Peptides against a protein of PDB entry 5A53. Designs and how they scored, part 1

Every score and structure here is a prediction.

Target 1, 230 residues: chain A of PDB entry 5A53
Amino acid sequence: LVENVKQALFIPGQSCNKNLHDIMVDLSALKKPDMKRFNRKNDIHPFEDMSPLEFFSEKNDCSLMVLMTSSKKRKNNMTFIRTFGYKIYDMIELMVADNFKLLSDFKKLTFTVGLKPMFTFQGAAFDTHPVYKQIKSLFLDFFRGESTDLQDVAGLQHVISMTIQGDFQDGEPLPNVLFRVYKLKSYKSDQGGKRLPRIELVEIGPRLDFKIGRIHTPSPDMVTEAHKKP
Unless a header shows other numbers, all headers, positions and changes below count from the first letter of the chain.
Peptide ipSAE is a variant of ipSAE made for these designs: the mean of its two directions, with the distance scale d0 fixed at 1.0 Angstrom where the peptide's residues are scored. Compare it only between designs on the same protein; published cut-offs may not carry over.
The geometry check fails a fold that doesn't show the stated peptide or that is severely misdrawn somewhere.

## One batch from the design tools (peptide; made by RFdiffusion4, then SolubleMPNN)

Design b1_p15_1_s3
Fold by OpenDDE base, seed 4:
Structure b1_p15_1_s3 (fold): chain B 230 residues (1-230), chain A 15 residues (1-15)
Amino acid sequence: as target 1 above (230 residues)
Amino acid sequence: PPPPIPPPSGEVVEY
């Protein structure tokens, strides 16, 4: 089954600042060519009224949306939204910590647009805890591109790494998720006439530490419908 | 304390 690549829409909220705009530009560059950005600010409050996002999903044919807002309580907040049939499926607030790095903070490396990343997830909670399961599902869905049965390893250019920052117990605050992007760099090592391929991971950015905020979970009916293979 | 379990489907929880 070749599933169509999900399109992403990046929306500056009314409170979007320069730093959050720069983060939006850099993160959205990883989703090219399957990405749209609004140039104007929009006054959207998705946890109060979801209707404007459903309208934008349908009008732009985008099943992925990212709303960029900032307040004293929710600084550098990226609300990730997924839709099914242009209705809200799930939402999660991911607040970017102040220690972020942009693509300009790293060595400029050429990358091919439209190549699928490999993902790595570090932390048992990505497979057990419902919030981290949603984050894992979201990022895989956001960057997977076309479902092809053959991962052309020859086309693997970059790795997205997601790490839960430490262990936690029930009732404790949820640890941040560390988002990192690496490029695969192949070297030919000549040791004693044996050419061994050496692969190194070079960080290319952006570097984002996500604090978890508000979450909207999908209805059981929407889960059932969204998992139906056509 | 933040709720250890996300709310039922369709609900909003703050962490």
Scores: peptide ipSAE 0.262, ipTM 0.762, DockQ to the pose 0.014
Fold by OpenDDE base, seed 5:
Structure b1_p15_1_s3 (fold): chain B 230 residues (1-230), chain A 15 residues (1-15)
Amino acid sequence: as target 1 above (230 residues)
Amino acid sequence: PPPPIPPPSGEVVEY
């Protein structure tokens, strides 16, 4: 079964600012060609009323959505939404810290559109803690692209690294998730006439530190239905 | 502080 590549819809909310717009442009560039962006602001409050997002999911045939909002309490907020059958499956608020870097802050490297990123996850909580498990699932689902059985190593251009910023105990605030994007650069190092293939990771951006906000978890019934392979 | 564990399925929790 060739699972259809999930399409992403990027939605500027009413409170979307220039920084969020720039972040949206850069993050959505990694999802090309499987993304749409709205050019107009939409007044959507997903934790108050989900119906507008379900409508946009269906109308645009997008099972992934990112709402860009900013307030004093939730500055530079990217709400990631997944739908199943055009109904809300899960939502998570990821607030971008002020130390973010755009693609323009990095050396422009040639980028091939449509290549799948490899993911790396750093932190045990990605496998044990429900919130970080949801984040891991979300980002894998968001950037997975076309299911090719062959991880064509020849097609590996990008690495997305997600790191939990430090250790935490029960009852402590959840550490930020450090989002980093690297390009694999092959160097032919001539050391003493032996060409050793050297692969280096070059950061290409964007660089985003995500603070976790509100989460909507999927219903058990929707989990069961969403994991049913047709 | 927000609960360390997400609420039961279908709930909204703020972290």
Scores: peptide ipSAE 0.221, ipTM 0.742, DockQ to the pose 0.014
Fold by OpenDDE base, seed 3:
Structure b1_p15_1_s3 (fold): chain B 230 residues (1-230), chain A 15 residues (1-15)
Amino acid sequence: as target 1 above (230 residues)
Amino acid sequence: PPPPIPPPSGEVVEY
Protein backbone atom coordinates (compact mmCIF):
# COMPACT_ATOMS: atom_id res chain seq x y z
CA LEU B 1 0.00 0.00 0.00
CA VAL B 2 1.56 3.27 -1.11
CA GLU B 3 0.32 5.57 1.63
CA ASN B 4 -0.49 8.97 0.16
CA VAL B 5 2.17 11.55 1.05
CA LYS B 6 0.92 13.70 3.93
CA GLN B 7 0.30 17.30 2.88
CA ALA B 8 1.37 20.19 5.12
CA LEU B 9 -0.44 23.52 5.61
CA PHE B 10 1.49 26.52 6.99
CA ILE B 11 -0.77 29.09 8.68
CA PRO B 12 0.34 32.58 9.78
CA GLY B 13 -1.44 33.44 13.04
CA GLN B 14 -2.60 36.97 13.87
CA SER B 15 0.65 37.66 15.77
CA CYS B 16 2.91 36.36 12.96
CA ASN B 17 5.84 38.72 12.27
CA LYS B 18 8.50 39.01 9.52
CA ASN B 19 10.98 36.67 11.28
CA LEU B 20 8.34 33.94 11.70
CA HIS B 21 7.25 34.42 8.10
CA ASP B 22 10.85 33.98 6.91
CA ILE B 23 11.29 30.86 9.11
CA MET B 24 8.00 29.49 7.74
CA VAL B 25 9.13 30.03 4.13
CA ASP B 26 12.49 28.33 4.71
CA LEU B 27 11.16 25.35 6.70
CA SER B 28 8.28 24.81 4.25
CA ALA B 29 10.76 24.71 1.34
CA LEU B 30 11.91 21.30 2.70
CA LYS B 31 8.32 19.99 2.41
CA LYS B 32 7.89 20.90 -1.30
CA PRO B 33 5.96 19.83 -3.34
CA ASP B 34 3.65 18.56 -0.52
CA MET B 35 3.09 21.96 1.09
CA LYS B 36 0.52 24.78 1.09
CA ARG B 37 0.94 28.23 2.70
CA PHE B 38 -1.67 30.79 3.60
CA ASN B 39 -0.73 34.35 2.67
CA ARG B 40 -3.24 35.91 5.09
CA LYS B 41 -3.10 35.94 8.88
CA ASN B 42 -5.71 33.84 10.67
CA ASP B 43 -6.83 34.39 14.27
CA ILE B 44 -6.39 30.84 15.62
CA HIS B 45 -5.81 29.75 19.22
CA PRO B 46 -5.51 25.94 18.97
CA PHE B 47 -5.27 25.27 22.72
CA GLU B 48 -8.53 27.21 23.29
CA ASP B 49 -10.49 26.05 20.22
CA MET B 50 -9.29 23.31 17.84
CA SER B 51 -12.32 23.49 15.49
CA PRO B 52 -10.78 26.04 13.01
CA LEU B 53 -7.78 23.71 12.50
CA GLU B 54 -10.04 20.69 11.89
CA PHE B 55 -11.93 22.80 9.33
CA PHE B 56 -8.66 23.79 7.59
CA SER B 57 -7.42 20.17 7.63
CA GLU B 58 -10.55 18.94 5.85
CA LYS B 59 -10.93 21.95 3.49
CA ASN B 60 -7.30 21.76 2.30
CA ASP B 61 -6.84 17.95 2.59
CA CYS B 62 -3.85 18.49 4.91
CA SER B 63 -3.09 16.10 7.79
CA LEU B 64 -0.11 18.25 8.88
CA MET B 65 -0.39 21.89 9.95
CA VAL B 66 2.03 24.50 11.34
CA LEU B 67 0.68 27.65 13.03
CA MET B 68 3.06 30.63 13.39
CA THR B 69 2.39 32.90 16.40
CA SER B 70 4.46 35.18 18.65
CA SER B 71 3.86 36.64 22.11
CA LYS B 72 5.97 37.76 25.09
CA LYS B 73 5.42 34.34 26.76
CA ARG B 74 5.70 32.28 23.52
CA LYS B 75 8.08 34.09 21.15
CA ASN B 76 8.55 32.68 17.62
CA ASN B 77 6.11 29.84 18.35
CA MET B 78 5.55 27.13 15.74
CA THR B 79 2.59 24.94 16.74
CA PHE B 80 2.84 21.61 14.90
CA ILE B 81 -0.52 19.86 14.48
CA ARG B 82 -1.34 16.40 13.14
CA THR B 83 -4.84 15.26 12.23
CA PHE B 84 -6.39 11.83 11.71
CA GLY B 85 -9.66 11.73 9.78
CA TYR B 86 -9.49 15.57 9.86
CA LYS B 87 -9.69 15.48 13.70
CA ILE B 88 -6.85 16.72 15.92
CA TYR B 89 -4.50 13.84 16.73
CA ASP B 90 -1.71 15.72 18.53
CA MET B 91 -0.19 19.21 18.90
CA ILE B 92 3.15 20.57 20.09
CA GLU B 93 4.47 24.11 20.53
CA LEU B 94 8.09 24.55 19.38
CA MET B 95 9.46 28.05 20.00
CA VAL B 96 12.37 29.12 17.76
CA ALA B 97 15.26 30.68 19.72
CA ASP B 98 16.62 34.08 18.59
CA ASN B 99 19.89 32.52 17.29
CA PHE B 100 18.12 31.07 14.20
CA LYS B 101 19.71 31.14 10.73
CA LEU B 102 17.81 31.36 7.44
CA LEU B 103 18.69 29.72 4.10
CA SER B 104 20.09 33.11 3.01
CA ASP B 105 22.73 32.85 5.78
CA PHE B 106 24.23 29.75 4.09
CA LYS B 107 25.91 29.16 0.74
CA LYS B 108 23.15 28.53 -1.79
CA LEU B 109 23.21 24.89 -2.81
CA THR B 110 20.76 23.50 -5.34
CA PHE B 111 18.71 20.51 -4.22
CA THR B 112 16.17 18.27 -5.93
CA VAL B 113 12.63 18.89 -4.70
CA GLY B 114 10.78 15.85 -3.33
CA LEU B 115 13.76 13.74 -2.20
CA LYS B 116 13.25 12.07 1.18
CA PRO B 117 15.71 13.26 3.85
CA MET B 118 17.64 10.93 6.12
CA PHE B 119 17.08 11.66 9.82
CA THR B 120 19.56 11.44 12.68
CA PHE B 121 18.49 11.75 16.32
CA GLN B 122 21.01 12.48 19.10
CA GLY B 123 19.86 11.85 22.68
CA ALA B 124 18.48 8.73 24.39
CA ALA B 125 15.31 10.61 25.39
CA PHE B 126 14.09 10.46 21.75
CA ASP B 127 13.39 6.76 22.39
CA THR B 128 12.40 6.86 26.10
CA HIS B 129 10.80 10.21 27.06
CA PRO B 130 7.15 10.73 25.89
CA VAL B 131 7.65 14.34 24.72
CA TYR B 132 10.81 13.62 22.72
CA LYS B 133 9.22 10.43 21.32
CA GLN B 134 6.35 12.64 20.06
CA ILE B 135 8.86 15.11 18.52
CA LYS B 136 10.72 12.24 16.79
CA SER B 137 7.44 10.78 15.52
CA LEU B 138 6.22 14.20 14.33
CA PHE B 139 9.36 15.09 12.32
CA LEU B 140 9.65 11.62 10.77
CA ASP B 141 5.97 11.82 9.80
CA PHE B 142 6.23 15.44 8.59
CA PHE B 143 9.17 14.85 6.21
CA ARG B 144 8.23 11.37 4.99
CA GLY B 145 8.13 11.65 1.24
CA GLU B 146 6.92 8.93 -1.09
CA SER B 147 7.83 5.51 0.25
CA THR B 148 10.06 4.58 -2.65
CA ASP B 149 11.02 0.93 -2.01
CA LEU B 150 14.61 1.68 -2.92
CA GLN B 151 16.04 4.18 -0.56
CA ASP B 152 18.65 4.26 -3.27
CA VAL B 153 21.75 5.67 -1.56
CA ALA B 154 21.96 7.42 -4.94
CA GLY B 155 18.81 9.39 -4.01
CA LEU B 156 20.07 10.54 -0.59
CA GLN B 157 20.61 14.30 -0.76
CA HIS B 158 19.58 15.66 2.65
CA VAL B 159 20.31 14.84 6.27
CA ILE B 160 18.13 16.36 9.00
CA SER B 161 19.81 16.23 12.41
CA MET B 162 17.86 16.63 15.65
CA THR B 163 19.84 16.88 18.91
CA ILE B 164 18.64 17.22 22.51
CA GLN B 165 20.72 20.06 24.01
CA GLY B 166 22.27 18.37 27.06
CA ASP B 167 21.22 15.88 29.72
CA PHE B 168 18.27 16.33 32.10
CA GLN B 169 16.67 14.56 35.06
CA ASP B 170 13.04 13.99 35.98
CA GLY B 171 11.34 17.24 37.01
CA GLU B 172 13.96 19.45 35.29
CA PRO B 173 13.10 21.78 32.38
CA LEU B 174 13.18 19.99 29.03
CA PRO B 175 16.31 20.86 26.97
CA ASN B 176 15.94 22.47 23.56
CA VAL B 177 15.96 20.44 20.35
CA LEU B 178 18.64 21.55 17.87
CA PHE B 179 17.36 21.27 14.28
CA ARG B 180 20.05 21.21 11.53
CA VAL B 181 19.83 20.50 7.79
CA TYR B 182 22.75 19.21 5.73
CA LYS B 183 23.31 18.43 2.07
CA LEU B 184 25.50 15.52 1.03
CA LYS B 185 28.24 16.86 -1.23
CA SER B 186 30.21 14.36 -3.28
CA TYR B 187 33.56 15.46 -4.68
CA LYS B 188 36.68 13.78 -6.04
CA SER B 189 39.73 14.47 -3.89
CA ASP B 190 43.12 14.17 -5.56
CA GLN B 191 45.31 12.21 -3.16
CA GLY B 192 48.62 11.32 -4.80
CA GLY B 193 47.20 11.23 -8.35
CA LYS B 194 44.28 8.95 -7.34
CA ARG B 195 40.83 10.56 -7.42
CA LEU B 196 39.08 9.16 -4.34
CA PRO B 197 35.34 9.82 -3.91
CA ARG B 198 34.74 11.94 -0.79
CA ILE B 199 31.39 12.81 0.78
CA GLU B 200 30.95 15.83 3.06
CA LEU B 201 27.98 17.17 4.98
CA VAL B 202 27.39 20.85 4.22
CA GLU B 203 24.93 22.78 6.37
CA ILE B 204 22.29 24.43 4.16
CA GLY B 205 19.78 25.70 6.73
CA PRO B 206 17.52 26.66 8.21
CA ARG B 207 19.20 26.40 11.65
CA LEU B 208 16.57 26.28 14.40
CA ASP B 209 16.81 25.70 18.16
CA PHE B 210 13.38 24.63 19.45
CA LYS B 211 12.16 25.30 22.99
CA ILE B 212 9.27 22.99 23.95
CA GLY B 213 5.97 24.60 25.04
CA ARG B 214 2.45 23.18 25.32
CA ILE B 215 1.63 19.64 24.18
CA HIS B 216 -1.66 17.95 23.34
CA THR B 217 -1.31 14.16 23.39
CA PRO B 218 -3.49 11.87 21.25
CA SER B 219 -6.51 10.14 22.79
CA PRO B 220 -6.15 6.34 23.29
CA ASP B 221 -8.99 5.76 20.81
CA MET B 222 -7.29 7.85 18.11
CA VAL B 223 -3.97 6.04 18.72
CA THR B 224 -5.74 2.71 18.15
CA GLU B 225 -7.49 3.95 14.99
CA ALA B 226 -4.33 5.60 13.56
CA HIS B 227 -2.34 2.33 13.97
CA LYS B 228 -4.99 0.17 12.31
CA LYS B 229 -3.56 -0.89 8.99
CA PRO B 230 -6.27 -0.76 6.33
CA PRO A 1 8.40 22.68 36.32
CA PRO A 2 6.82 20.25 33.84
CA PRO A 3 4.78 17.52 35.53
CA PRO A 4 6.92 14.41 36.20
CA ILE A 5 4.11 12.18 34.89
CA PRO A 6 3.13 12.44 31.24
CA PRO A 7 -0.39 13.82 30.99
CA PRO A 8 -3.21 11.42 30.20
CA SER A 9 -3.81 11.04 26.49
CA GLY A 10 -6.07 13.80 25.14
CA GLU A 11 -4.87 16.43 27.64
CA VAL A 12 -2.88 19.65 27.25
CA VAL A 13 0.29 20.12 29.30
CA GLU A 14 2.62 23.11 29.38
CA TYR A 15 6.35 22.50 29.60
Scores: peptide ipSAE 0.228, ipTM 0.740, DockQ to the pose 0.014
Fold by OpenDDE base, seed 2:
Structure b1_p15_1_s3 (fold): chain B 230 residues (1-230), chain A 15 residues (1-15)
Amino acid sequence: as target 1 above (230 residues)
Amino acid sequence: PPPPIPPPSGEVVEY
């Protein structure tokens, strides 16, 4: 079953700044070719009125959206939205910490567009805690490229690593999620006439530390519908 | 403190 690759729409909000724009450009580059970006700012407040996002989802045939906003309370905020049947399924605010690194901060490496990244998740909460489960689900869904039955190891170019920053207990603030992107580099080491294949992970960016903000969880009915295989 | 449990489905919670 070739699952249709989910298209992403990146939307600059009214409060989108240069940093958010740069982050948007770099993060969206990982979603190519399955990505659209708006060039104009849109005054959207998804936690107040979701209707504009549903309209954009339908009009652009994008089941994934990212709204870029920034305020004093929610600086460098990336609201990730998923739709099902062009209706809002879930939303999560992920605020990018000021320590972010852009692709320009790393050694420029050529990458093939459209290769499915491998994901790694570090932290038990990705499997147990509902917020981190939603984040895991979101990022897997967001960067889930073509379901090629043959993920040939040769097609693995990128590793996306997501790490929960430290342990936490109930009632504590939710730790940030550390987003890292690596490229696999194969080196032929010629040591003593034996060519040993050496694989190295090289960070390529962007480097984003996500602070969790507001979350909208999916309705039970939509969960049931979204899990119905067509 | 942020709610330990995500809200019921369809709700908005701030962490």
Scores: peptide ipSAE 0.239, ipTM 0.744, DockQ to the pose 0.014; fails the geometry check

Design b1_p15_1_s4
Fold by OpenDDE base, seed 4:
Structure b1_p15_1_s4 (fold): chain B 230 residues (1-230), chain A 15 residues (1-15)
Amino acid sequence: as target 1 above (230 residues)
Amino acid sequence: PPPPIPPPTGEKILY
């Protein structure tokens, strides 16, 4: 089954700053060629009114959106939005911690555009807790690329790692999600005439620690409708 | 599971 690749739209909000712009540029580079960016700021408040995002989803043919905003309460906030039939399906606020690293902070490595990343998820809550299940689903959906039956292992260039930062109990604040991107490097080691293929993971960026903010979950009816269509 | 992709309406970038 060839599933169409989901297109992403990156939107600078009215409060978007240089740091958020740089983060937007670097994160969206991982979604090329299936990505659009707005160059102008847009005054959008998705938890107050979702209608502007539904309009942008339809007009840009994008089922994925990322809104870049910053305030005292929600610094470096990336609101991830998914749509179904150009209606809001779910939303999640992920605030980038100040310790972020850009692609320029790492050794520049050439990569092929359009290759599917492999994902790794560290933390049991990605499979049990509803918020972390949504995050896992979102990032898999965001970077899944073209569904080909041929997992060409030869085409595996990137690994996206997502880690829950520590354990938590019920009623405690949700730990951050650590987002890391690695490139696979194959080395031929000549040790004693046995060429063992050595694969190393090299971090390429961006490096983002996400604090979880507000969440919008779909209605049971929207979940049912989303499962009926492939 | 993630929501399915809506049918493509064409590449019209509205900024």
Scores: peptide ipSAE 0.016, ipTM 0.485, DockQ to the pose 0.035
Fold by OpenDDE base, seed 3:
Structure b1_p15_1_s4 (fold): chain B 230 residues (1-230), chain A 15 residues (1-15)
Amino acid sequence: as target 1 above (230 residues)
Amino acid sequence: PPPPIPPPTGEKILY
């Protein structure tokens, strides 16, 4: 069964600004060709009414959505939404900190569109804490791409790194998640007349520090239905 | 419509 690659829809909200638009363009470039962007702003408040997102999911055949909004309380907010059967499965607000870097801030490296990234997760909470488990699941789902049987090491071009910024205790504010994107660059190093293959990680952007906001978790029934193999 | 694809079970994408 070739699992159809999940399509992503990027939606500018009414409060979308230039910075959020630029972040949207750069992050969505990593999801090509399995990405659609709206050019018009849409007045959507997903924690008040989810029905417009369910409508967009069905009409665009997109099970992944990202809503771009900004307010004084939720600056540079990317709401990540997943649907199951065109119904809302889960949502999470990830607010981009002001220290972000765009692709234009890095040396332009050519990359092949559609190659599956490798993921690295730094922080034990990605495996134990329910919020960070949801973030891990979301990003793996978002960038999974086509399962090519030929995950030849030769096909590995990108590494996405996600790091929890520091330790935390129960009842403390959740640390930010540091999102970094690297390209694998092969070098032939002449070390003493022997050409040794050297692989280096080169940051290509975007660089995003995510502050965690509001979360919607799926109902137990929807979890059960989503895990049923057809 | 194809059946909705379950969210990845968090299984390590074993390369």
Scores: peptide ipSAE 0.009, ipTM 0.458, DockQ to the pose 0.032
Fold by OpenDDE base, seed 2:
Structure b1_p15_1_s4 (fold): chain B 230 residues (1-230), chain A 15 residues (1-15)
Amino acid sequence: as target 1 above (230 residues)
Amino acid sequence: PPPPIPPPTGEKILY
């Protein structure tokens, strides 16, 4: 079963700034080749009117969208949108904290475009808490490339790590999600004629700490439709 | 976790 790879559209909002643009470029690079970026700013307010996003979804055949906006209240805000049948399924605001690092902040490592990342999720809430479940689902869906049955270890180049930053109780602000990207680096250690394959994880960026913002959840009907196997 | 949303085209290319 070759699942059709979901295309992502990155949209600069009207309030998109340089930092957010740079973040957009770097994050979207991980979605290549299944990514489009708009170069022009678009005045979109997804929590007020979703219609422009549905239009863009259909016009660009993109079931994934990321709107880049920034304000005093929602600085470096990446609104992740998923569509089903070109209608809004869910949305989540993920605000990038100021401590972000770009790909340029790391040692440039060549990576093959189109290799499916492995995901790691740290924090029980990814499996229990509705918001973190949505985040987990979103990122798995977003970076899920072709389901090649050959999960050939040879094809494993990247690890995306998502960590919930600390414990939290009910009613407390939701901890940030720490987004990290690593490359597997194989070293041939020549120790005394025994070549032991050493694999190291090297952070390659971007490094993003996501503060959780507003969420739109799908209607039960849309969930049902989305889960209908054709 | 809920399964990822199927692609909007619903076309599973069944090989």
Scores: peptide ipSAE 0.012, ipTM 0.455, DockQ to the pose 0.030
Fold by OpenDDE base, seed 5:
Structure b1_p15_1_s4 (fold): chain B 230 residues (1-230), chain A 15 residues (1-15)
Amino acid sequence: as target 1 above (230 residues)
Amino acid sequence: PPPPIPPPTGEKILY
């Protein structure tokens, strides 16, 4: 079963600003060709009423959505939504810190569109803590691309690194998730007449530090149904 | 603590 690549819909909310639009453009570029963007602002409040998102999921055949909103409490907020059968499965608010970098802030490199990124996760909590497990699941699902059985090493162009910013104890605020995108560069180093292949990671952007906001978790029944469908 | 991914201190050559 070739798992159909999940389509993403990027939705500017009513409070979407220029910075958040630029972030949207850059992050959505990593999801090409499996991405749609709305050009118009939509008044959507997903934690108050989810119905508009379910409608957009169905109408656009998108099981991934990102709502772009900004407020004093939730500045540069990217609400990531997943649907199952066009019903809300889960949601998470990820607020982009002001130290963000756009693709234009990095050396322009040529990229092949549609190559599957390799993921790296740094932090034990990605495997143990419910919120970070959801984030890990979300980003893997969001950028999975075509399920090629062979990670053809030749197809490895991008590395997405996600790091939990520091250790935390129970009851402490959840540390930010550092989102970094690298391009793999292969070069031949001529050291002493032996051409050793060297691989370098070059940051290409965007650089996003995500502050975790509100979360909606799926019902146990939806989890069971989502795992039954291949 | 997982070692902080050191800030991209230059071109890290993965050996």
Scores: peptide ipSAE 0.006, ipTM 0.387, DockQ to the pose 0.026

## One batch from the design tools (peptide; made by RFdiffusion4, then SolubleMPNN)

Design b1_p23_2_s2
Fold by OpenDDE base, seed 2:
Structure b1_p23_2_s2 (fold): chain B 230 residues (1-230), chain A 23 residues (1-23)
Amino acid sequence: as target 1 above (230 residues)
Amino acid sequence: EEEELEKKLEEKLKKKYRKPVKV
């Protein structure tokens, strides 16, 4: 089964600023070549009217969208949208904290475009809590890339790490998700006959701390349709 | 904090890759 790579559309909202634009550029670089960006601002309010996003999904053949907006209530907001059959499946607001780092803040390392990143999730809630399960699903879906049969460790150029920032109880504000990108270096260590691969990580950026905002969850019917394997 | 996160991740990955991929 050749899993069709999902195409992403990055949309600057009316309130998109320079910081969000820079974040958009850097994050979208990880999605190349399967990414489109609008250069013009679009007045879209996805939690008020989803129809413009459905139209853009269909027109651009993109099942993934990211809307870049900023307001007093929702500063540096990245609304991640997934569609199924060009209809809204789910949405989540992820607000980038002010401590973000761009690719320019790190050593420029060459990476091969189109290589599948390895994902790692830290925090039990990624498997149990509905919001963090959605985030996990979203990011896996967003960056999964082509299923190259070359699962060869040698082909893993980068690791995307997502960490829940601390523990929380029911009814407490949801902790931020720490998004980190590392280049994986593997060394054959000849120490003592056991070729234990030495792994070294080098952060390459961007560095993003996501505050969770509003969420739209799919209808039960859409969940059923989306899980129907062809 | 970031260095600690990286170190923890390296350790996690080292443990994951020490398992022989059952081909």
Scores: peptide ipSAE 0.230, ipTM 0.746, DockQ to the pose 0.017
Fold by OpenDDE base, seed 4:
Structure b1_p23_2_s2 (fold): chain B 230 residues (1-230), chain A 23 residues (1-23)
Amino acid sequence: as target 1 above (230 residues)
Amino acid sequence: EEEELEKKLEEKLKKKYRKPVKV
């Protein structure tokens, strides 16, 4: 069963600024060809009313959405939304820190469109803490292209790295998630009669530090339905 | 910080790829 690649819709909110637009363009480039973008601003407040997002999910046949908004309380906010059956499954606000880098800030490397990125997660909380488990699930779902059984190591040109910025205890503010994208270069090095693979990473961007905001979690019923493989 | 993150990631990946892919 070839799992259909999930389509993403990028939505400028009413408060979308130039920086968010540029971030949207660069992040959405990693999702090509499975991406749509709106050119017009939309007045959407997903934590107040989810119905406009459900409408857009159905109308555009997109199970992934990203709403771009900015306010004094939630600067450079990317709200990531997943739908199931065109109904809201989960949402998370990820605010981009001011230290972001765009693709233009890195050396122009030829991107092969359609290559499945390899993911790497750093931080135990990605497997234990409910918020970071949701983030891990979201990004895997967002950027996983077709599950080709061809683990052709030769085809892994991109690495997406997600790192929790430091340790934290219960009741402390959740550390940022560091989003990084690298091109993987593999070399056959002959060292001492053993061909050891030499790996080199080159950062290609964008570089985003995500501050965690508001979260909507699915109902137990929706979780059960979404995990029912037909 | 970024260079350290990249270096740690390269080391992690090198360890992953040094394991013979059981064909």
Scores: peptide ipSAE 0.247, ipTM 0.752, DockQ to the pose 0.017
Fold by OpenDDE base, seed 5:
Structure b1_p23_2_s2 (fold): chain B 230 residues (1-230), chain A 23 residues (1-23)
Amino acid sequence: as target 1 above (230 residues)
Amino acid sequence: EEEELEKKLEEKLKKKYRKPVKV
């Protein structure tokens, strides 16, 4: 089964601002070549009516969508949507905190387009808590590029790090997710006859702190269908 | 904070890369 690389569609909402546009450009650059961006603003309210997103999923052949909106209540909001059979599977609102940094805020490093990033998750809740499990699943699915056999350490150019910002108890507000992107530099260090691979991380951006908003979870039937191997 | 995050991540990755990739 050649799992076709999932295509992403980035959609400016009616309330999309310059900051969200810049964030959209930078985040979508990590999804190249498997992304499309709309140039026009679209009046879409996915938690009120999902039909326009299902239409866009089908018409653009995109199973991943990101809607960019901003309001007083939901500033710098990125709604991540997944579809299955062009029907909404799940949705999550991730609001970007004001402390974000763009690619332009970092040292310009060339990277090869299309290389699969390595993911790393920090926080036990990514494996236990339903919301953080969804976030983990979403980002792995979103940036799952071509299965290059070059999972060899030597070929990894990028690391995407997702960290839960602190501990939390049941009933407490869910901590932010810290999204970081690093370039991995590998050096052969001849220290003392043991060639230990020395790695160096260099942050390349964007830097995004995500506040969790509204969530739509799939029906049990859709979960079953989406996990059916053809 | 960011430097500490990066250091922790670098250490985590160093540990991961020391495991022979069982092909």
Scores: peptide ipSAE 0.249, ipTM 0.752, DockQ to the pose 0.017
Fold by OpenDDE base, seed 3:
Structure b1_p23_2_s2 (fold): chain B 230 residues (1-230), chain A 23 residues (1-23)
Amino acid sequence: as target 1 above (230 residues)
Amino acid sequence: EEEELEKKLEEKLKKKYRKPVKV
């Protein structure tokens, strides 16, 4: 069963600025060909009214959406939305820190369109903490392309790395998530008659540090329906 | 910080690829 690749829709909000637009362009480039972008700003407030997003999900046949907004309280805010049956499943606000780097800040490497990224997660909380589990699930779902049998390590050109920035205790603010994209270079090294694989990483961008904002979690009923295999 | 992150990631990947893929 070839799992259908989820389509993404990128939506500039009314408060979308040049920096957010540039971030949107670069992040959406990693989702090609399975993405759409709106060129017009839309006045959407997903935590107040979800109906416009459900309408866009259905009209564009997109189960993934990203809303780009910016305010004094929520600067460079990317709201990631997933839908199931064109209804809101979950949402999370991820605010991009001012230290971001665009693809233009890195040496232009030719990307083969359609190559599946390998994911790496750093931080135990990605497997234990409900918020970081949602982030892990979201990004795997967002950038997981067509199921190719991972047989050819030689075909893995891209690595997406997500790192929790430090340790935290209960009641402390949630650390940022460091989003990094690398090109993987594999070399055959002969050292002393043992072929040890040599791996080199080259950062290709974008570089994004995500501050966690508001979250909408799915209802238990929607979780059950979304996990039912057809 | 970025250089340390990259080095830790390279080490993690090297350990993952050194395990024989159990066919």
Scores: peptide ipSAE 0.236, ipTM 0.749, DockQ to the pose 0.017

